# Peptides against a protein of PDB entry 7C96: the designs that were tried, part 80

Target 1, 73 residues: chain A of PDB entry 7C96
Amino acid sequence: PVIPDDFRCPISLELMKDPVIVSTGQTYERTCIEKWLQAGHGTCPKTQQTLTSTVLTPNYVLRSLIAQWCEAN

## One batch from the design tools (peptide; made by RFdiffusion4, then SolubleMPNN)

Design b2_p26_3_s2 (from b2_p26_3, 15 letters changed)
Fold by OpenDDE base, seed 2:
Structure b2_p26_3_s2 (fold): chain B 73 residues (1-73), chain A 26 residues (1-26)
Amino acid sequence: as target 1 above (73 residues)
Amino acid sequence: SEEEQKKLEEEKEKEHAEEILKKIEE
């Protein structure tokens, strides 16, 4: 089935399993954004905006929605 | 057209994602 755009990581373009939110409000797969940050980048991959923080907040709502979608499809 | 614009934006999104992925893999 077609994966909803909001359920795909902007970097890997794959279905997210551990979605996290950055300071700009964008959501990414944890593994992808961590690699980006560890490489020394301080911007949001999707928007190119400078991150005010490197803290990653789990997107529990989206994680739940994705899980439900996976069970139904 | 709007459909054509959507296709173009999706292609640019993929291109941008590929560039980021390349940097991460380095």
Scores: peptide ipSAE 0.325, ipTM 0.737, DockQ to the pose 0.644
Fold by OpenDDE base, seed 1:
Structure b2_p26_3_s2 (fold): chain B 73 residues (1-73), chain A 26 residues (1-26)
Amino acid sequence: as target 1 above (73 residues)
Amino acid sequence: SEEEQKKLEEEKEKEHAEEILKKIEE
C-alpha cells in the first residue's frame, strides 16, 4: 500500500522507524538527521531554517502511528 | 490534472531529498 507522506523521512523518503523531531518541528529518521548534523550542518534539511537546538526529540506519537499502520498493512 | 500534480510533487520531493543526501556525503 501507499505510504503516507507524513510517515516518510524527508531525506531518505523511506518509512521512518525511529522518527525524531528537530527544533523547527520537522520530523526525520534519526539516522538521517544525525548524519546531517555530524556533517556540520546547523539547519533543518527540509525548511533550511537555522536550528535553535541540535537536540533530537523522539516522536513517540508518530512512531506509534507508523507501527499501527505497519500492522494493518 | 491532479494526477500530474501529484507526480510533479513526488519528483520535486525526490530531487530535494537527493540534494540533501549530496550535502551529507560531502
Scores: peptide ipSAE 0.291, ipTM 0.720, DockQ to the pose 0.921
Fold by OpenDDE base, seed 5:
Structure b2_p26_3_s2 (fold): chain B 73 residues (1-73), chain A 26 residues (1-26)
Amino acid sequence: as target 1 above (73 residues)
Amino acid sequence: SEEEQKKLEEEKEKEHAEEILKKIEE
């Protein structure tokens, strides 16, 4: 089945398992964005905006929606 | 065409993702 665009990580382009929100409001797979930050980058990969914080907030709503989608497909 | 636009957009998205991954691996 076709994976909804909102369920794909902007970096890996794969279905997100642990989606997290950065300061710019964009959501990424935790592993992907952590690797980006660990590499010394301080910008949002998708928008290139400077991050005002390195805090990663779990997107529980999206995680739930993805889980529901996975069960149905 | 819409199909062509979709293909182009997907290609651009893939290219952007690859560029990001490249930077991570450096």
Scores: peptide ipSAE 0.304, ipTM 0.724, DockQ to the pose 0.907
Fold by OpenDDE base, seed 3:
Structure b2_p26_3_s2 (fold): chain B 73 residues (1-73), chain A 26 residues (1-26)
Amino acid sequence: as target 1 above (73 residues)
Amino acid sequence: SEEEQKKLEEEKEKEHAEEILKKIEE
């Protein structure tokens, strides 16, 4: 089935399994955003805004929604 | 048209993602 856009990582374009929120409010797959940061980038891939923090906060709500979608599809 | 706009948006989203992946691997 077609994966909802909000459930796909802006980088990998794949269904997120460990979604995390950056300082700009955008959500990415943990592995993808960590690789981006480790490569020396300090901006949000989606918006190009400068990150005020490199802290990654788990998006538990989205993770739950994705899990529910996976169960139904 | 609506279908045309959706296709264009999807194509640009894919292109942007590919550019990001390229930068990560450099």
Scores: peptide ipSAE 0.324, ipTM 0.739, DockQ to the pose 0.870

Design b2_p26_3_s3 (from b2_p26_3, 16 letters changed)
Fold by OpenDDE base, seed 1:
Structure b2_p26_3_s3 (fold): chain B 73 residues (1-73), chain A 26 residues (1-26)
Amino acid sequence: as target 1 above (73 residues)
Amino acid sequence: MEKEELEKKKKEEEEHAKKILEEIEK
């Protein structure tokens, strides 16, 4: 079925498996944002806002919601 | 928001995502 927009990575546009939150509050697939940061970027891909931190915080709530959705669909 | 406007926005975001993905793939 159709994947909810909030469950898709803003970069890969695919269902997130390991969603992480950046300093701007946006959530991305870990691998995607890590590659972006490793490339030397210091901005949020989606909003272009400068990241105040490069710390990636696991979005456990979303991860759980996605898991539940996957089980039902 | 109108459906057409929403679809337009989604298309723009998709194009933006594509650009970023290309950058990451370098």
Scores: peptide ipSAE 0.450, ipTM 0.804, DockQ to the pose 0.618
Fold by OpenDDE base, seed 5:
Structure b2_p26_3_s3 (fold): chain B 73 residues (1-73), chain A 26 residues (1-26)
Amino acid sequence: as target 1 above (73 residues)
Amino acid sequence: MEKEELEKKKKEEEEHAKKILEEIEK
């Protein structure tokens, strides 16, 4: 089945398993954004905005929605 | 947005994603 756009990581373009929110409000797969930050970048991959924080907040709502979608498809 | 414009934007986002992915996979 076709994966909803909101369920895809902006970087990997794959279904997110562990979605996290950055300071700009964008959501990414944890692994992807961590690699980006570890590479020395301090900006949001999608928007190029400077991150005011490197804290990654789990997007539990989205994670739950994705899980529900996976169960039904 | 026009359908064509939407598809173009999605393609641009895909290309951008590829560049990011290439950068983090080095």
Scores: peptide ipSAE 0.439, ipTM 0.800, DockQ to the pose 0.595
Fold by OpenDDE base, seed 3:
Structure b2_p26_3_s3 (fold): chain B 73 residues (1-73), chain A 26 residues (1-26)
Amino acid sequence: as target 1 above (73 residues)
Amino acid sequence: MEKEELEKKKKEEEEHAKKILEEIEK
């Protein structure tokens, strides 16, 4: 079935399995955003806003919603 | 927004995502 846009990583455009939130409030797949940061970038890929922190916070609520969707579809 | 505008925006976001992905996959 069609994957909801809110469940797709803004970078990979694939269903997120380990969603994390950056300082701008945007959520990405952990692997994708980590590679972006490791490449020396200090901005949010989607919004181009400068990150005030490189801390990645797990989005547990979204992770749960995605898991529920996967079980139903 | 209009349906046509929405489709255009989605396409632009997809193209942007491709550029980002290409950058991190090098």
Scores: peptide ipSAE 0.450, ipTM 0.805, DockQ to the pose 0.565
Fold by OpenDDE base, seed 2:
Order: sequence, then C-alpha cells, then structure tokens
Structure b2_p26_3_s3 (fold): chain B 73 residues (1-73), chain A 26 residues (1-26)
Amino acid sequence: as target 1 above (73 residues)
Amino acid sequence: MEKEELEKKKKEEEEHAKKILEEIEK
C-alpha cells in the first residue's frame, strides 16, 4: 500500500528505518543526513535553515510507528 | 490550498530532494 508521507525520508523519499531529528525539527534517515553533514553542509536539506547543532537525535516514536505500519502492511 | 498547488509543491520538494540525493551519492 501507499507509504505515509511522514514515514518517508525527505532526501531518499524511501521508508525510513533509522529516523533521526535535526535541530530544525525535521526528521531524516540517519545514513542520508550523515552523508550530507560529512560533505560539509551545515543546513537542513528540506528547509535550508542553518543547523544550530549537528547532533542527531533518534526519533523513537516515529521508528515505532513505522515498524507497526510495516508489520500491518 | 488548491489541490493543483499542493501537487506543484510536492513536485518541487521531490526535485529538491533529488538534487540533495545526487550530491550525497557522490
């Protein structure tokens, strides 16, 4: 079935497996955002806002919701 | 927001994502 937009990484546009939150509040697949940051970028890919921190916080709630959705579909 | 406007916004976001993906894949 159709994957909910909130479950897709803004970069890869694929179902997230390890979602992480950046300082702007946006969530991305860990591997995608890490590659972006490692390339020397200091902005949020989706919003272009400057990141106040490069810390990546696991989005456990979303991860759980995605896992539940995958089990049901 | 009109449906047409919403779809246009989604296309723009998708195109932007494509550019980002292309860069990190290099």
Scores: peptide ipSAE 0.444, ipTM 0.802, DockQ to the pose 0.524

Design b2_p26_3_s4 (from b2_p26_3, 19 letters changed)
Fold by OpenDDE base, seed 2:
Structure b2_p26_3_s4 (fold): chain B 73 residues (1-73), chain A 26 residues (1-26)
Amino acid sequence: as target 1 above (73 residues)
Amino acid sequence: SAAAERARREEAEREHAERILEEIAK
């Protein structure tokens, strides 16, 4: 079935398994954003805004919604 | 012109996306 846009990583375009929130409020797949940061970047991939922090916060609400969707599809 | 400005913006966005994909693909 068609994956809801909000459930896909803005970069990989794949269903997120471990969604994390960056300082700008955008959510990405953990693996994707970590590789971006490890490459020496300090900006939000989607918005190009400068990150005020490199801390990644798990998006528990979205993770739960994605899990529910996966169970139904 | 507005059309030229939009074209430049779209090109910049494409280049940005390409850089991201190159880094995360490693």
Scores: peptide ipSAE 0.233, ipTM 0.664, DockQ to the pose 0.162
Fold by OpenDDE base, seed 5:
Structure b2_p26_3_s4 (fold): chain B 73 residues (1-73), chain A 26 residues (1-26)
Amino acid sequence: as target 1 above (73 residues)
Amino acid sequence: SAAAERARREEAEREHAERILEEIAK
């Protein structure tokens, strides 16, 4: 089945399993954004905006929606 | 010019994408 765009990581283009929100409001797969940050980058991959924080906030709502979609498909 | 600006933006976006892939791929 076709994965909804909102459920795909902007970087990996894969279904997100651990979606996290960065300071710019964009959501990424945790492992992807962590690699980016660990490499010394301080910008949002998708928007190139400077991150005001490196804190990654779990997107529980999206995680739940993805889980529901996976169960139905 | 508008064309030059578009070209610069496109190149910057390409380079940015490449950096992302290089960091995430490893």
Scores: peptide ipSAE 0.223, ipTM 0.688, DockQ to the pose 0.137
Fold by OpenDDE base, seed 3:
Structure b2_p26_3_s4 (fold): chain B 73 residues (1-73), chain A 26 residues (1-26)
Amino acid sequence: as target 1 above (73 residues)
Amino acid sequence: SAAAERARREEAEREHAERILEEIAK
């Protein structure tokens, strides 16, 4: 079945396995956003807004929803 | 014009997306 857009990383366009939230509220796959930050960037890939923090917060709710979707499909 | 401004923003976003893919994608 077609993967819901909200379950796909804005960068890799693949189903997220370890979704994390950045300071702007956008969610990305952890490995993708970490590579972006390690490359020396301080902006949100999706919005280009400056990040007020480089802290990555696990999106447990979304992770759970994706897991449930995978089990059902 | 408003149309020209929208076109410039769309072009900038396309270029930004390409740069991200060059750095992040396999």
Scores: peptide ipSAE 0.254, ipTM 0.680, DockQ to the pose 0.151
Fold by OpenDDE base, seed 1:
Structure b2_p26_3_s4 (fold): chain B 73 residues (1-73), chain A 26 residues (1-26)
Amino acid sequence: as target 1 above (73 residues)
Amino acid sequence: SAAAERARREEAEREHAERILEEIAK
């Protein structure tokens, strides 16, 4: 079935397994955003806004929603 | 034109996406 857009990482465009939220509020796959940051970038890939923090917060709500979707589809 | 403007924005977004993919692919 069609994967909901909100469940896809803005970078990889794949179903997220470990979604994390950046300071701008955007959510990405952990591995994707970590590679971006490790490459020396301090901006949000999707919005290009400067990150006020490089802290990555697990998006537990989305993770749960994705899990539920996967079980149903 | 409006169409040209949209095209330019789309191209810029495409280039940005390509840069991101290039960086994370390393």
Scores: peptide ipSAE 0.232, ipTM 0.667, DockQ to the pose 0.240

Design b2_p26_4_s1 (from b2_p26_4, 13 letters changed)
Fold by OpenDDE base, seed 1:
Structure b2_p26_4_s1 (fold): chain B 73 residues (1-73), chain A 26 residues (1-26)
Amino acid sequence: as target 1 above (73 residues)
Amino acid sequence: PPRLLSDEEVQEMKEEVAEHLAKLAA
């Protein structure tokens, strides 16, 4: 079935397995955003906003929603 | 942790991200 846009990483366009939230509030697949940050970028890929922190917070709610979706589909 | 990207890979990634964002927004 069609994957909800909110369940896809803005970078990979794939269903997120380890979604993390950046300082701007946007969520990405951990691997994708880590590569972006390691490349020296200090902005949010989607919004281009400057990141106030490089801390990545697990999006537990989204992880749960995705898991539920995967079980149902 | 992922390996560091070369300058070329960084550019390719930036372009890929831009393309993906465009598709996602469509």
Scores: peptide ipSAE 0.068, ipTM 0.604, DockQ to the pose 0.025
Fold by OpenDDE base, seed 5:
Structure b2_p26_4_s1 (fold): chain B 73 residues (1-73), chain A 26 residues (1-26)
Amino acid sequence: as target 1 above (73 residues)
Amino acid sequence: PPRLLSDEEVQEMKEEVAEHLAKLAA
């Protein structure tokens, strides 16, 4: 089955398992964005906007939607 | 305003992340 684009991490391009939101509002796989930040980057990978915070907020709604999609496919 | 990443740039990032993960898993 084709994975919806909104369910793919902009970095890994894979189905997100633990989606988190950055300060710009973009969502990434937790592991991917953590590695990006750990590498010393202070920007949003997708938009290249400067992050106003390095706090990662779990995207529970998206996580639920992805889970539902996985159950159906 | 900053431009969005191209497919090529995303691929480069993916490879970088994969490389980091590989090192941590080694």
Scores: peptide ipSAE 0.064, ipTM 0.586, DockQ to the pose 0.029
Fold by OpenDDE base, seed 2:
Structure b2_p26_4_s1 (fold): chain B 73 residues (1-73), chain A 26 residues (1-26)
Amino acid sequence: as target 1 above (73 residues)
Amino acid sequence: PPRLLSDEEVQEMKEEVAEHLAKLAA
């Protein structure tokens, strides 16, 4: 079935496996955002807002929702 | 839900990231 947009990484457009939240509140696949930051960028890919921190916080709620969705679909 | 990056935007980002990573690896 169609993957919910909220479950897709804004960068890869694929179902997130390790979703992390950046300082702007947007969620990305960990690998994708880490590569972006590693490239020297200090902005949120989706919103272009400047990141106030490069800390990545695991989105446990979303991870669980995605897992449940995967089991049901 | 918020708009996802377009295919074009994703491609541009991927190319930019790849370029930067290549420079770091050089």
Scores: peptide ipSAE 0.047, ipTM 0.575, DockQ to the pose 0.029; fails the geometry check
Fold by OpenDDE base, seed 3:
Structure b2_p26_4_s1 (fold): chain B 73 residues (1-73), chain A 26 residues (1-26)
Amino acid sequence: as target 1 above (73 residues)
Amino acid sequence: PPRLLSDEEVQEMKEEVAEHLAKLAA
């Protein structure tokens, strides 16, 4: 089935398994954004905005929505 | 401005995610 765009990581373009929110409010797959940060970047991949923090917050709401979609498809 | 991820880097990330999904589907 077709994966909703909102459920895809902006970096990998694939279904997110461990979605996390950055300081700009954008959500990415944890592994992808961690590698981006480890590469020395201090900006949001999608918006190019400077990150005020490198703290990654789990997006539990989106995780739940993705889980529900996966169960139905 | 920071560089964009190379096609190689993106592919490596995609493969890692795909592997996780494959495990869940198994």
Scores: peptide ipSAE 0.034, ipTM 0.552, DockQ to the pose 0.039

Design b2_p26_4_s2 (from b2_p26_4, 12 letters changed)
Fold by OpenDDE base, seed 5:
Structure b2_p26_4_s2 (fold): chain B 73 residues (1-73), chain A 26 residues (1-26)
Amino acid sequence: as target 1 above (73 residues)
Amino acid sequence: PPSLLSKEEVEEMKEEVEEHLKKLLE
């Protein structure tokens, strides 16, 4: 089965295990976005928008959806 | 869960993206 695009990290293109939301509303794998921020970047990888905050919020809904999808596939 | 074949395809794509990311983060 093909992994839904919404379940893949925009950076790694892999199924997200620890999805987090940035200030722009985009979701990434925690490890990927942390590396991006650690590199000194202050923009959203996908939208190029400047982040108003570097706080990463866990996307629990998506985490749950991905888990359910994995159980079914 | 995703098939092994699907995972292989994803892994290949990931490797390609990772190379780009490495350069981007330089």
Scores: peptide ipSAE 0.024, ipTM 0.484, DockQ to the pose 0.035; fails the geometry check
Fold by OpenDDE base, seed 2:
Structure b2_p26_4_s2 (fold): chain B 73 residues (1-73), chain A 26 residues (1-26)
Amino acid sequence: as target 1 above (73 residues)
Amino acid sequence: PPSLLSKEEVEEMKEEVEEHLKKLLE
């Protein structure tokens, strides 16, 4: 089955396992965005907007939705 | 779970993205 676009990390394009939200509201795979931040970048990879914070908030709702989708597909 | 075919397609796309990401993270 086709993986919903919202379930894919904008960076890896893979199904997210540990989705986190950045200050711009975009969601990424934790590992991917952490590498981006560790490289010294202060912008959102997808939107190129400057991040107001480097805090990463777990997207538990999306995590649950992805898990449910995986169980059904 | 996603089909094997879809996973292969994703992997091909991922390889292309990884190349771009590599440059961005240099």
Scores: peptide ipSAE 0.023, ipTM 0.477, DockQ to the pose 0.034; fails the geometry check
Fold by OpenDDE base, seed 4:
Structure b2_p26_4_s2 (fold): chain B 73 residues (1-73), chain A 26 residues (1-26)
Amino acid sequence: as target 1 above (73 residues)
Amino acid sequence: PPSLLSKEEVEEMKEEVEEHLKKLLE
């Protein structure tokens, strides 16, 4: 089955395992966004908006939804 | 769940993704 777009990391394009939310509200795979930030970038990869914070908030809801999807497919 | 692609196809896809990621991080 095809992976829902909302379940894919905008960077890796793979099913997210540890989804985190950035200040712009976009969600990425933790590893991907951490590498992006570590590389010196201060913007949101998807929206190009400047990040007001580098805090990464776990997207527990999405994590749960992905888990449910994986069980059903 | 099991992918619609073979292990080989998945691996090739992952390699392509890695290359794109590298470009983004450069």
Scores: peptide ipSAE 0.022, ipTM 0.463, DockQ to the pose 0.035
Fold by OpenDDE base, seed 3:
Structure b2_p26_4_s2 (fold): chain B 73 residues (1-73), chain A 26 residues (1-26)
Amino acid sequence: as target 1 above (73 residues)
Amino acid sequence: PPSLLSKEEVEEMKEEVEEHLKKLLE
């Protein structure tokens, strides 16, 4: 079965293991977005909108959905 | 969701995103 696009990190294109939400509402793999921010970027990779905060919020709902999908497939 | 940008602007942004993502994978 094909992995749903919403379960893939926009950066790595791989199944997310630790999905986090940025201020723009987009979700990325924690490691990927942290590298982006540490590189000095202050924008959202996907939308290119300026981030109002560098806080990364865990996307628990998505994490759960991905886990459920993995168990079923 | 329909974009408020022109087809050209969408393509330009798409290219920018792809370039950034490619660099992050290195």
Scores: peptide ipSAE 0.037, ipTM 0.532, DockQ to the pose 0.021

Design b2_p26_4_s3 (from b2_p26_4, 14 letters changed)
Fold by OpenDDE base, seed 5:
Structure b2_p26_4_s3 (fold): chain B 73 residues (1-73), chain A 26 residues (1-26)
Amino acid sequence: as target 1 above (73 residues)
Amino acid sequence: PPRLLSKEEVEEMKQEVAEHLAKLAA
């Protein structure tokens, strides 16, 4: 079925397995955003806003929602 | 909120990221 946009990584466009939140509040797949940051970028890929921090916070709620969606589909 | 990146934009970004990572690894 169609994957909800909120469940897809803005970078990979795939269903997120390990969603993490950046300082702007946007969520990405951990691997994708880590590569982006490692490449020297200091902005949010989706919003182009400057990141005030490079800390990545696990989005446990979204991870749970995605897991529930996967079980139902 | 801003839209998700298009398939084409993702490919372009991935290419840019890959190039930057390759340079750092060299």
Scores: peptide ipSAE 0.064, ipTM 0.619, DockQ to the pose 0.029
Fold by OpenDDE base, seed 4:
Structure b2_p26_4_s3 (fold): chain B 73 residues (1-73), chain A 26 residues (1-26)
Amino acid sequence: as target 1 above (73 residues)
Amino acid sequence: PPRLLSKEEVEEMKQEVAEHLAKLAA
């Protein structure tokens, strides 16, 4: 079935395995956003907003929802 | 909420990332 948009990383467009939240509230696959930040970018890829912090917070709720979806599909 | 990036936009981002990383490694 079609992967829900909220479950896909805005960068990889793939189902997220390790979703993390950036300061803007957007969620990305950890590896993807880390590469983006490592490249020297200080903005949110999806919204273009400036990041107030480079801290990445695990999105455990989304991780759980994705896991549940995977079990059902 | 904002739409997901298109495949084309993702590729553009990847290119930009690659270019920046290349500069840092130079």
Scores: peptide ipSAE 0.042, ipTM 0.572, DockQ to the pose 0.028
Fold by OpenDDE base, seed 2:
Structure b2_p26_4_s3 (fold): chain B 73 residues (1-73), chain A 26 residues (1-26)
Amino acid sequence: as target 1 above (73 residues)
Amino acid sequence: PPRLLSKEEVEEMKQEVAEHLAKLAA
């Protein structure tokens, strides 16, 4: 079945395994956003908004939803 | 919510990241 867009990383376009939230509220795959930040960028890839923090917060709710979806599909 | 990045936009981002990382490794 088709993967819901909300479950895909905006960068990799793949199903997220370790979703994290940035300061703008957008969620990305941890590895993808870390590489972006490591490259020296200080903006949100999806929205181009400036990040007020480089702290990455695990999106536990989304992780659970994705896990449930994977089990059912 | 905002649209996902297009395939082309993703590739452009990957290239930009790769270039920056290469410079840091030099």
Scores: peptide ipSAE 0.047, ipTM 0.583, DockQ to the pose 0.028
Fold by OpenDDE base, seed 1:
Structure b2_p26_4_s3 (fold): chain B 73 residues (1-73), chain A 26 residues (1-26)
Amino acid sequence: as target 1 above (73 residues)
Amino acid sequence: PPRLLSKEEVEEMKQEVAEHLAKLAA
């Protein structure tokens, strides 16, 4: 089955397992965005917008939606 | 919302990340 775009990490292009939201509102796989930040980047990979914060907020709703999708597919 | 990064863009970004991480690890 085709993975919905909203369920894919903009960086890895893979189904997200631990989705987190950045200050710009975009969601990424935790591991991917952490590596990006650790590399010294201060922008959002997808939008190129400057991050106002490096805090990563777990996207619990999306995580649940992905889990439900995986159960059905 | 903006489109997902293309395969080419992802690879370029991964290379940049790898280079930066390598510098930090050195």
Scores: peptide ipSAE 0.051, ipTM 0.589, DockQ to the pose 0.028

Design b2_p26_4_s4 (from b2_p26_4, 13 letters changed)
Fold by OpenDDE base, seed 4:
Structure b2_p26_4_s4 (fold): chain B 73 residues (1-73), chain A 26 residues (1-26)
Amino acid sequence: as target 1 above (73 residues)
Amino acid sequence: PPRLLSPEEVEEMKKEVEEYKKKLAA
């Protein structure tokens, strides 16, 4: 079925398995955003906003929603 | 630890992000 846009990583465009939230509030697949940050980037890929922090917060709610969606589809 | 991205991979990533934005707007 069609994957909801909110469930897809802005970078990989794939269903997120380990979604994490950056300081701008946007969510990405952990591996994707970690590589972006490690490459020396200090901006949010999607919004181009400067990150106030490089801390990545697990998006447990989204993870659960994705899991539920996968079970139903 | 995750492999660092090459300049080329960074550009590809940026392009994918842009495509994502276009899809969201469509």
Scores: peptide ipSAE 0.044, ipTM 0.584, DockQ to the pose 0.027
Fold by OpenDDE base, seed 5:
Structure b2_p26_4_s4 (fold): chain B 73 residues (1-73), chain A 26 residues (1-26)
Amino acid sequence: as target 1 above (73 residues)
Amino acid sequence: PPRLLSPEEVEEMKKEVEEYKKKLAA
């Protein structure tokens, strides 16, 4: 089935397994955004906005939604 | 800590982001 765009990591374009929220409110796969930050980037890949913080917050709501979608599809 | 991305990998990542944005806009 077609994966909802909101469930795909903006970087990998794959279904997120460990979605995390950055300071701009955008969500990415943890591994992808961590590598992006480690590469020396201080901006949000999707919006190009400067990140006010490098703290990554687990997106529990989205994680649950994705899990439910996977169960149904 | 996560492995550092090569310049090539960074460019590929940026391209993927653009592709994602196009999908959302279309």
Scores: peptide ipSAE 0.054, ipTM 0.602, DockQ to the pose 0.027
Fold by OpenDDE base, seed 2:
Structure b2_p26_4_s4 (fold): chain B 73 residues (1-73), chain A 26 residues (1-26)
Amino acid sequence: as target 1 above (73 residues)
Amino acid sequence: PPRLLSPEEVEEMKKEVEEYKKKLAA
């Protein structure tokens, strides 16, 4: 079925398995955003806003929603 | 602004994600 846009990583465009939130509030697949940051970027890929912090926070709510969606589809 | 990821870089990252997903599914 069609994957909800909010469940897709803005970078990989695929269903997120380990969604993490950046300082701008946007969520990405952990692996993707980590590589983005390691490449020397200090901005949010989606919004281009400067990141206040490079700390990545697990998006547990979204993770659960995605899991539920996967179980149902 | 910082450069965007090249198509190649995105593809490589997607592959890594797929491998990661396989590990999680195992």
Scores: peptide ipSAE 0.025, ipTM 0.549, DockQ to the pose 0.041
Fold by OpenDDE base, seed 3:
Structure b2_p26_4_s4 (fold): chain B 73 residues (1-73), chain A 26 residues (1-26)
Amino acid sequence: as target 1 above (73 residues)
Amino acid sequence: PPRLLSPEEVEEMKKEVEEYKKKLAA
């Protein structure tokens, strides 16, 4: 079945396994956004908004939704 | 499992995604 767009990382376009939220509220796959930050970028890949912090917060709600989807499909 | 993208590949991917979105909107 087709993977919901909200479950895909904006960078890899693949199903997120470890979704994390950045300061702008957007969610990415942890490894992808970490690579972006390590490259010296200070903006949100999707929105181009300036990041106020490099802290990455686990998106537990989305992780659970993805898990439920995977169980059903 | 797919390999991780390098920082350079991440930038290229974002450009491709943007171009892809433009094609979809056309």
Scores: peptide ipSAE 0.036, ipTM 0.548, DockQ to the pose 0.025

